# Peptides against a protein of PDB entry 5KEZ, part 130

Target 1, 320 residues: chain A of PDB entry 5KEZ
Amino acid sequence: NVAIYNPFRPWWERYQPVSYKLCTRSGNEDEFRNMVTRCNNVGVRIYVDAVINHMCGNAVSAGTSSTCGSYFNPGSRDFPAVPYSGWDFNDGKCKTGSGDIENYNDATQVRDCRLTGLLDLALEKDYVRSKIAEYMNHLIDIGVAGFRLDASKHMWPGDIKAILDKLHNLNSNWFPAGSKPFIYQEVIDLGGEPIKSSDYFGNGRVTEFKYGAKLGTVIRKWNGEKMSYLKNWGEGWGFVPSDRALVFVDNHDNQRGHGAGGASILTFWDARLYKMAVGFMLAHPYGFTRVMSSYRWPRQFQNGNDVNDWVGPPNNNGVI

## One batch from the design tools (peptide; made by RFdiffusion4, then SolubleMPNN)

Design b2_p18_5_s4 (from b2_p18_5, 13 letters changed)
Fold by OpenDDE base, seed 1:
Structure b2_p18_5_s4 (fold): chain B 320 residues (1-320), chain A 18 residues (1-18)
Amino acid sequence: as target 1 above (320 residues)
Amino acid sequence: MTYNEKLEKYWKERLAKF
């Protein structure tokens, strides 16, 4: 991914890829392979956060300032390490003046235009689908069990399906023959927009962002909410079907106040309430549960915003 | 502000540094 130095190596640089090389501040491919093997050998499965909607920001300077040293040129849409070129992006498909999403009530903009400047891949193209599938299949070959598909809301469900249809069965060294990768898709659907979580049910599970938001409200006793109201928790609260839901109390975005759920989201900063929420989530049968493993950073609030929300995870293996 | 508006603001502020 792009190496960003202002601020210094933020967490979100990881979501600005310039190649599909397994080489970031989190480690190199050999280290990743080693981890996957060791985890699989003790029954711990690995799911990869796959960033396949886009490449890096359009305004990033061209060069080799990337975690693996690969050259890239956002201006010309040149990513030779993949390779991608100008033919592989939705620049001509997006009809907004800025090239960015301008109206989230327009599903075509949401899916065909750039998410805040991130170069939007033309997932309608078989070439692009194949390059992504090759990346994911390489991970499957290493031994991963599945994927979180980042920014799925910004991809056409049919394009995602086309990619998934190219995926191999899981590695038979650790998984039964014919096993399929576990797929869950990040779709932020809090209602009120044209894109719905149900659009993606055919591809796998979807993130249920209403879960953490509503649970936070209940645990905080906001608006007269009571724990007893959780009797019909799940579908009874208007959530997606249990077998399509990936549920969580918080994620990396809303933990920093920049994700779905607003101020209701509980995090480790509110330790007691957070433990209550996580405990409830793990005890309740609704959905597939995900527990957040995070880290402390030096929060500094200015005008209600944490100016240090960029701080990435601790690193002790040097600067990559 | 809606979630998307907040997200847009957040990312635009970050990308403006590039």
Scores: peptide ipSAE 0.043, ipTM 0.734, DockQ to the pose 0.546
Fold by OpenDDE base, seed 5:
Structure b2_p18_5_s4 (fold): chain B 320 residues (1-320), chain A 18 residues (1-18)
Amino acid sequence: as target 1 above (320 residues)
Amino acid sequence: MTYNEKLEKYWKERLAKF
């Protein structure tokens, strides 16, 4: 991914890929392979956060300032380490003046235009699908168990399916022969927009962002809500079917106030209430549960926003 | 506009629909 130095190595640089090489601040490919093997050997399965909707931001300077040293040029859409060129992006497909998503009520913009300036891959192209599948298959062959698909809302479900249909079975060293990768898709559906979580049920599970938002409201006793109202928690609260839901109290985005759920989201900053919420989530049968492991950073609020929300995990002068 | 500023704009729009 791109190495960003202003601000200094933010967490979100991870979501600006320039290649599919397995060399980041987390380690190199050999170290990753070693970790996957050790985890699998003790029954811990690995699910990769796969960034396949886009490459890096369109405004990032060209060069070799990347975690693996690969050259890239966002201006010309040149990513030779893949390789991608200008023909592999949706620039001509997006019809907005800026090239970015401008109206989230327009599903075509949401899927064909750039998310916050991130160069949008032309996932309709078999070439692009194949390059992504090769990346994911390499991970599968290493021994990962599945994937979180980042920014799934911004990809056409059919394009996702086309990629998934190219995937290998899981590595038989650790998984039964014929096993398929576990897929869950990040779709932010809080209602009021044309793109729905149900659009993606055919590809795997989806994130249920209403879960953390509503649970936070209840635990905080906002709007007169009571714990007793949780007796029909799950589908009774308008959530997606349990067998399609991945549920969580918080994630890396909304614990920083810019994911989905707003101020209702409980985090480790509210330790007591957070433990209550996580305890409830783990005790309740609804959905597939995910527990967050995060870190503290020096929060500094200005006008209700943390100006240090960019701060990445603990590191030594940028080295993790 | 920074990455975070863009995300916050997106977040605010979605929050209004929640």
Scores: peptide ipSAE 0.025, ipTM 0.666, DockQ to the pose 0.081
Fold by OpenDDE base, seed 2:
Structure b2_p18_5_s4 (fold): chain B 320 residues (1-320), chain A 18 residues (1-18)
Amino acid sequence: as target 1 above (320 residues)
Amino acid sequence: MTYNEKLEKYWKERLAKF
């Protein structure tokens, strides 16, 4: 991915890929392979956060400032380490003036335009699908158990399916022969937009973002909410079917929310309430649960915004 | 605007639906 030095190595640089090389701040491919093996040998499975919707930001400077030193040029859409070129992005499909998503009520924009300036891959192309599948298959062959598909809302479900159809079975050294990778898709569906979580049920589980948001409101006792209202928690609250849901109290993104709507999310900063929420989640049968393991950072609020919300995991001068 | 700033705006807008 892109190596960002201003601010200094932020967490979000990981979501700006410039290649599919397994070479990041966390280590090289050999170290990753070693970790996967050691984890699998004790029954701990690895699921990779796969960033396949896009490459790095349009405004990032060209050069070799990347975690594996690969050259890239966002301006010319040149990612030779893959390789991708201008033919492999949706610049010509996106009809907005900025090239970015401007209207989330337009499903075509949401999927064909750039998410916050991130160069949008042309996932309709078999070439692009194959490059992504090769990346994911390499991980599968190493021994990962599955994937979180980042920014799934911004990919056509059919394109995701086409990629998934190219995937290998899981490594038989640790998984039963014929096992398929576990897939869960990040889809932010809080209602009111044309793209629905149900559009993606055919590809795997989906993130249920209403879970953490609503649970936070209830536990905080906002707007007259009561714990007793959780009697029909799950589908009764309009959430996706339990067998399609991946649930969580917070994630790395909404943990950094500072707006009025984002304030409902419970995090470790509110330790008591957070423990209540996580405890409830783990005790309740709805959905597949994910527990967050995060870190503290030196928050500095200016005009209601944490200017240090970019801070990544504890590190030694950028080395984790 | 940095990626993080854009993301923050995105999250604020989406979560405001509640």
Scores: peptide ipSAE 0.027, ipTM 0.679, DockQ to the pose 0.078
Fold by OpenDDE base, seed 3:
Structure b2_p18_5_s4 (fold): chain B 320 residues (1-320), chain A 18 residues (1-18)
Amino acid sequence: as target 1 above (320 residues)
Amino acid sequence: MTYNEKLEKYWKERLAKF
């Protein structure tokens, strides 16, 4: 991914890929392989956060400022380490003036335009699908158990399916023969927009963002909410079917969110309430649960905004 | 605007629905 130095190595640089090479702030490919092996040997499975909707931001300077030193040029859509070129992006499909998503009520924009300037890959192309599949298959062959598909809302479900159909079975050294990778898709569906979580059920589980938002409101006793109202928690609250849901109290994104819903999200900063929420989540049968492991950073609020919300995990001069 | 600032705007708009 892009190595960003202003601010200094923010957490979100990981979501600006320039190659599919397994060399990042966390280590090189050999170290990753070693970790996966050691984890699998003790029954701990690894799921990779796969950023496959896009490459880096269109405004990032060309050069070799990347975690693996690979050259890239966002301006010319040149990512030779893959390789991708101008033929592999949706620039021609997006009809907005900015080239970015401007209206989330337009499903076509959401899928074909750039997410906050991130160069949008043409996932309809078999070439692009194959490059992504090769990346994911390499990880599968190393021994990962599955994937979080980042920004799935911004990909056509059929394109995701086409990629998934190219994937290998899991490594039989640790998984039963014929096992398929566990897939969950990050889809933000809080209602009111044309793209629905149900559009993605065919590909695997989906993130249920209503879960953490609503649970936070209840635990905080906001708006007269009571714990007793959780008697029909899950599908009874309008959440996706349990067998399609991946649930969580917070994630790295909404942990830093603002607004009414953002403020309801419980995090480690709210230690007591957070433990209550996580405990409830783990005790309740609804959905597949994910527990967040985060870190403290020096929050500095200016006009209600944390100007240090970019701060990445504890590191040694950028190396984790 | 940084990536995170844009993302923050994105989340603010979505989570405000609750």
Scores: peptide ipSAE 0.027, ipTM 0.672, DockQ to the pose 0.079

Design b2_p18_6_s1 (from b2_p18_6, 10 letters changed)
Fold by OpenDDE base, seed 3:
Structure b2_p18_6_s1 (fold): chain B 320 residues (1-320), chain A 18 residues (1-18)
Amino acid sequence: as target 1 above (320 residues)
Amino acid sequence: TFNGKLYAYYKARMDATY
């Protein structure tokens, strides 16, 4: 991915890929392979956050400022380490003036335009699908158990399906023969927009963002909410079917929120309430649970915004 | 302007709903 130095190596640089090389702030491919092997040998499975909707931001300077030193040029859509070129992006499909998503009530914009400037891959192309599948299959062959598909809301479900259909079975050294990768898709569906979580049920589980938001409100006793109202928690609260839900109290994004919805999210900063929420989540049968492990950073609020929300985990000169 | 933060997307969606 892109190596960002202003601010200094933020957490979100991980979500601006320039190659599919397993060479990042976390280590090199050999170290990753070693970790996966050691984890699998003791029954701990690895799921990879796969960023496949886009490459890096269109405004990033061309060069070799990347975690693996690969050259890239956002301006010309040149990512030779893949390789991708101008033919592999949705620039010609997006009809907005900026090239970015401008209206989230337009499903076509949401899928075909750039997410906040991130170069949008043309996932309808078999070439692009194949390059992504090769990346994911390499990980599967190493021994990962599945994937979180980042920014799934911004990909057509059919394109995702086409990629998934190219995937290998899991590594038989650790998984039963014929096992398929576990897939959960990051889809932000809080209502009010045309794209629905149900659009993605056919590909695997989806993130249920209503879960953490609503649970936070209840635990905080906002709006007169009571714990007793959790009697019909799950589908009774309008959440997706349990067998399609990936649930969580917080994630790396919404733990940095400050809006009404963001403010309801419980995090380690509110230790007692957070433990209550996580405990409830783990005890309740609804959905497939995910527990967040984060870190403390020097929060500095200016005009209601944390100016240090970019800060990544403790690191050694950018290397974790 | 692009600042590279995906969080901006999440913030906007959550603030709009709750």
Scores: peptide ipSAE 0.039, ipTM 0.727, DockQ to the pose 0.075; fails the geometry check
Fold by OpenDDE base, seed 5:
Structure b2_p18_6_s1 (fold): chain B 320 residues (1-320), chain A 18 residues (1-18)
Amino acid sequence: as target 1 above (320 residues)
Amino acid sequence: TFNGKLYAYYKARMDATY
């Protein structure tokens, strides 16, 4: 991914890929392979946060300022480490003036335009699908168990399916022969937008952002909400079917107020209430649960926004 | 929408760093 130095190595630089090489601030490919092996050997499975909707921002300067030193040129859509070229992006498909998503109520914009400058991959192209599949298959062959598909809302479900159809079975060294990767898709659907979580049920599980939002409201006792109202928690609250739901109290985005749920989202900053929420989530059978492991950063609020929401994991001058 | 605006805001901040 791109190496960003202003601000200094923010967490979100990881979501601006320039190649599919497994060399980042987390380590190199050998180290990753070693980790996956060690984890699998003790029954811990690895699920990769796969950023396949886009490459880096269109405004990033060309060069080799990346975690693996790969050259890239956003201006010309040149990512030779893949390789991608100008033919592999949706620039010509997006009809907005800016090239970015301008209206989230327009599903075509949401999927065909750039997510605020992030170069949008043409996932309709078999070449692009194949390159992504090769990346994911390499991970599968290493021994990962599945994937979180980042920004799935911004990809056509059919394109995702086409990629998934190219995937290998899981590594038989650790998984039964014929096992398929576990897929969960990040789709923010709190209602009010044309893209629905149900659009993606065919590809795997989806994130249920209503879960954390509503649970937060209840535990915070907002609007007279009571724990007793959780009697029909799950589908009874309008959530997606349990077998399609990936549930969580918070994630890295809404910890920073950038995602779905707003102020209702409980985080480690509200320790007592957060423990209650996580405890409830783990105790209740609805959905597949995900527990957050994060870090403290020096929050600084200005006009209701944390100006330090970019701060990444604890590091020493960029070294984790 | 609420979700879209927040997401756009978040990503816009990312883009603004360049």
Scores: peptide ipSAE 0.035, ipTM 0.711, DockQ to the pose 0.737
Fold by OpenDDE base, seed 4:
Structure b2_p18_6_s1 (fold): chain B 320 residues (1-320), chain A 18 residues (1-18)
Amino acid sequence: as target 1 above (320 residues)
Amino acid sequence: TFNGKLYAYYKARMDATY
C-alpha cells in the first residue's frame, strides 16, 4: 500500500493498495506466512481484510512511496506491480462530474464511482477479477481461512461472486478438504439507501451495522430504551438473518465517529458500557460475532472531531 | 444518507494526504 507520512503512517494507508504484494508495515510475505502457519497450528484462523474495490487515492503522488517499494502512478492509473492500467478502472463508467460518488442514493454511483477519490477498479472485467482472485488465492494457499471484503457496498454483488467463484479451496494442511473460504462483506446498511445488505447474501455474511448502533442506544439507555427490549434481539429488531450476519459492537471507522452508527456506538473508551455490550453480544446467539481489539491514541477534539483519528496502532517508527 | 456522507468525508482524507 501507499506509505503515508503526513500524517505519519496512518492506519488508513493500509486501505490504499498499490499492489497485492504481501509487504506491509507488519512485515513481509515470509513473516506473514510464518504467522499464518503458527496460528493455524494452534487453531487460530486468519481472515484477511481484502481491499479489492479500489487502489490508492487519485491524488497520491506517483512514485515508489509504498510499503513494498512498488512503483505506482495514480494519475495515469498505472499500477505495474499488478499490473493495472487505465483500462482496469471505472473512470469512463462513472458519470459524475468529479468522478467520485456524489449521491449515495444512486446505487450506480456508489458502485461505479470512486469512493472519495480512491481509484475504482473495473470489477466487471475478467482480467481484474482474475488479478484479485490470484491475490486472494495466494493468501488461501498460504493458509488463511477467509476474507473480510472491504467496501463491499461499492462493488456489484455479481462481480464479487465472480471473484469468489475463482477462489481455491482452503489449504488442506489445516482445513478439511473442500473447505471454502469464510467470506464476510462490509456493507453499511442502516436503511435509507438503495443498496441493501440482502444484495450480498449470496456471497457470504454481511456486516450488520444496525447491531452496534442499536445496542449502543439500548445500553446507553437513550430514548427510553431498556435492556428488556432485547428480548427479541436479532431478526426481531429488523436485522439480517442470523446466518448472514457478522455482528460487532464497534469497528475502526465508527469507533472514531465515522461511517455507520453515530454517537451510539460503544467503544473501549466507554469501558463499562462497552463490556456490557460485548458481553451481551457474546452471550447472545444472533450472528457471527467479531470482537474488536483496538488501542488508545491521543485523541484531540477540535470542533467535535478528533484530529488524531488517523493514528494507527502502537508502532516503532511506523513499523508494527 | 448522513452515514454515507460521513463515511465519505472520513475516507476523503485518505485521498487528500499528498
Scores: peptide ipSAE 0.035, ipTM 0.713, DockQ to the pose 0.620
Fold by OpenDDE base, seed 1:
Order: C-alpha cells, then sequence, then structure tokens
Structure b2_p18_6_s1 (fold): chain B 320 residues (1-320), chain A 18 residues (1-18)
C-alpha cells in the first residue's frame, strides 16, 4: 500500500493499495505464509480483509513511496505491479463533477464514483475481476479460509459474484475437498440510503452495524432502554437474518467515534460496559460473532473529535 | 444518519492525505 508520512504511517494507509503484493508493515509473504500454516495446524482459521473496490487516492504523489517499493502513478492510473492502467477504472463512468461520490442517495454514484478520492476499479471488466481473483486465489492457496470484502457497498453485487465465481476451493491440506471460502461483506446499512444489506445476501454474510449501535444504547441505558428489551434480540429488532449476519460490538472505524453507531458504540475505552456487551454477544445465538482485537493510542479530543484517531498499530520491527 | 457522519470522516482523512 501507499506509505503516508503526514500523519506518520496512519492505520488507514493500509486501505490504499498500489499492488496485491503481500508486503506491508505487518510483514512479508513468507512471514504471512508461516503464520497461516501455524494457525491452521492448531485449528485457527484466517480470513483476510480484502480491499478490492479501489486503489490509492487520486491525489497521492507518484513514485515508489509504498510498503513494498512498487512504483505507482495515481494521476495516470498506472499501477504496473498489478498491472492496472487508465482503462481499469470507472473515471468515465462516474458522472459527478468531482469524480467522487457526492450523493449517497444515488446508488450509481455510490458504486461508480470514487470513495473520497480513492481510485475506483472497473469491476465490470473481466480483466479487473481476474486480477482480483488471482490475488484472492493466491491467498486461498496459502491457506486462508475466507475474506472480509472491504467497501462492499461501493461494488455492484453482481460484480462481486463474478469475482467469487472465479475463486478456488480451499487448500486441501487443511480443509475438506470442495470447501468454499467464507465470505462476509462490509455493508454499512443503518437505513436511509437506497443500497441495502439484502442486496448482498447472495454473495455471503453481511456486517450488521445496527447490532453494535443498538446494543450500545441499551447497555448505556440511553433513552430509557432496558436489557429486558433484548428478549427478541436479532431479527425481532429489525436486524438481517441470523444466517446472513456478521455481528460485532465495535470495529476499527467506529471505535474511533465516527459513524456506524457514533457515541453509542462501546469499546475497550469503556472497559466494564464493553465486557458486558461482548459477553452478551458471545452468549446470544444471533449471527456470526467477531471479537475485536485493537490497541491503545494517545487520544486527544479537540472540539469533540480525537485528533489522534489516525494513529496506527505499534510497529518496531523495521518493516517499512 | 451515522452513515453520513462516517463518510464525512473518510473525507477528512483523505483531505489530510492529499
Amino acid sequence: as target 1 above (320 residues)
Amino acid sequence: TFNGKLYAYYKARMDATY
């Protein structure tokens, strides 16, 4: 991915890819392969957060300032390490003046325009689908069990399906022959927008962001909410079907206080309440559960916002 | 909506990057 130095190596640089090389601040491919093998050998399965909607920001300077040293040029849409060129992006398809999403009530903009400047891949093209499938199949061959598809709201469900149809069966060294990768899709659907979580049910599970938001209000006892109201927790609260839901108390985005639950989201910063929420989630049968493992950073609030919400995970092993 | 707030946050991050 692109190396950002202002602020200094933020967590979100990981979501600005310039290649599909397994070479980041988390380690190289050999180290990743080793980790996957060791985990599989003791029954721990690995799924990868796959960023396949976009490449890096359109205004990032061209050069080799990336974690694996690969050259890239956002201005000319040149990503030779893949390779991608100007024909592999939705620049001509997006009809907004800026090239960015300007109206989230327009589903076409949400899917065909750039997410806050991130170069939007033309997933309708078989070439692009194949390059993404090759990346994911390489991971499957290493031994991963599945994927979180980042920014799924910004991809057409049919394009996702086309990519998934190109995927190999899981590695037979650890999985039964014919096993398919576990897929869940990040779709932020809190209502009020045309794109719905149900649009993506055919591809796999979806994130249920209402879960953490509503659970937070209940445990915080906001607006007279009571835990007794959780008797019909799940579908009874208007959540997606249990067999389509991936549920969580917090994630890397909303633990930083912006969107998808806002101030209601419980995190490790609220230790007692957070343990209650996580305990409830693990005890209740609704959905497929995900427990967050994060890190502490030096929070500094100015005008109600943490100015240090960019701080990335600790790194002291010399990996650029 | 919370979605709108999240997207505004993303925009702020990208503005800092450029």
Scores: peptide ipSAE 0.032, ipTM 0.711, DockQ to the pose 0.730

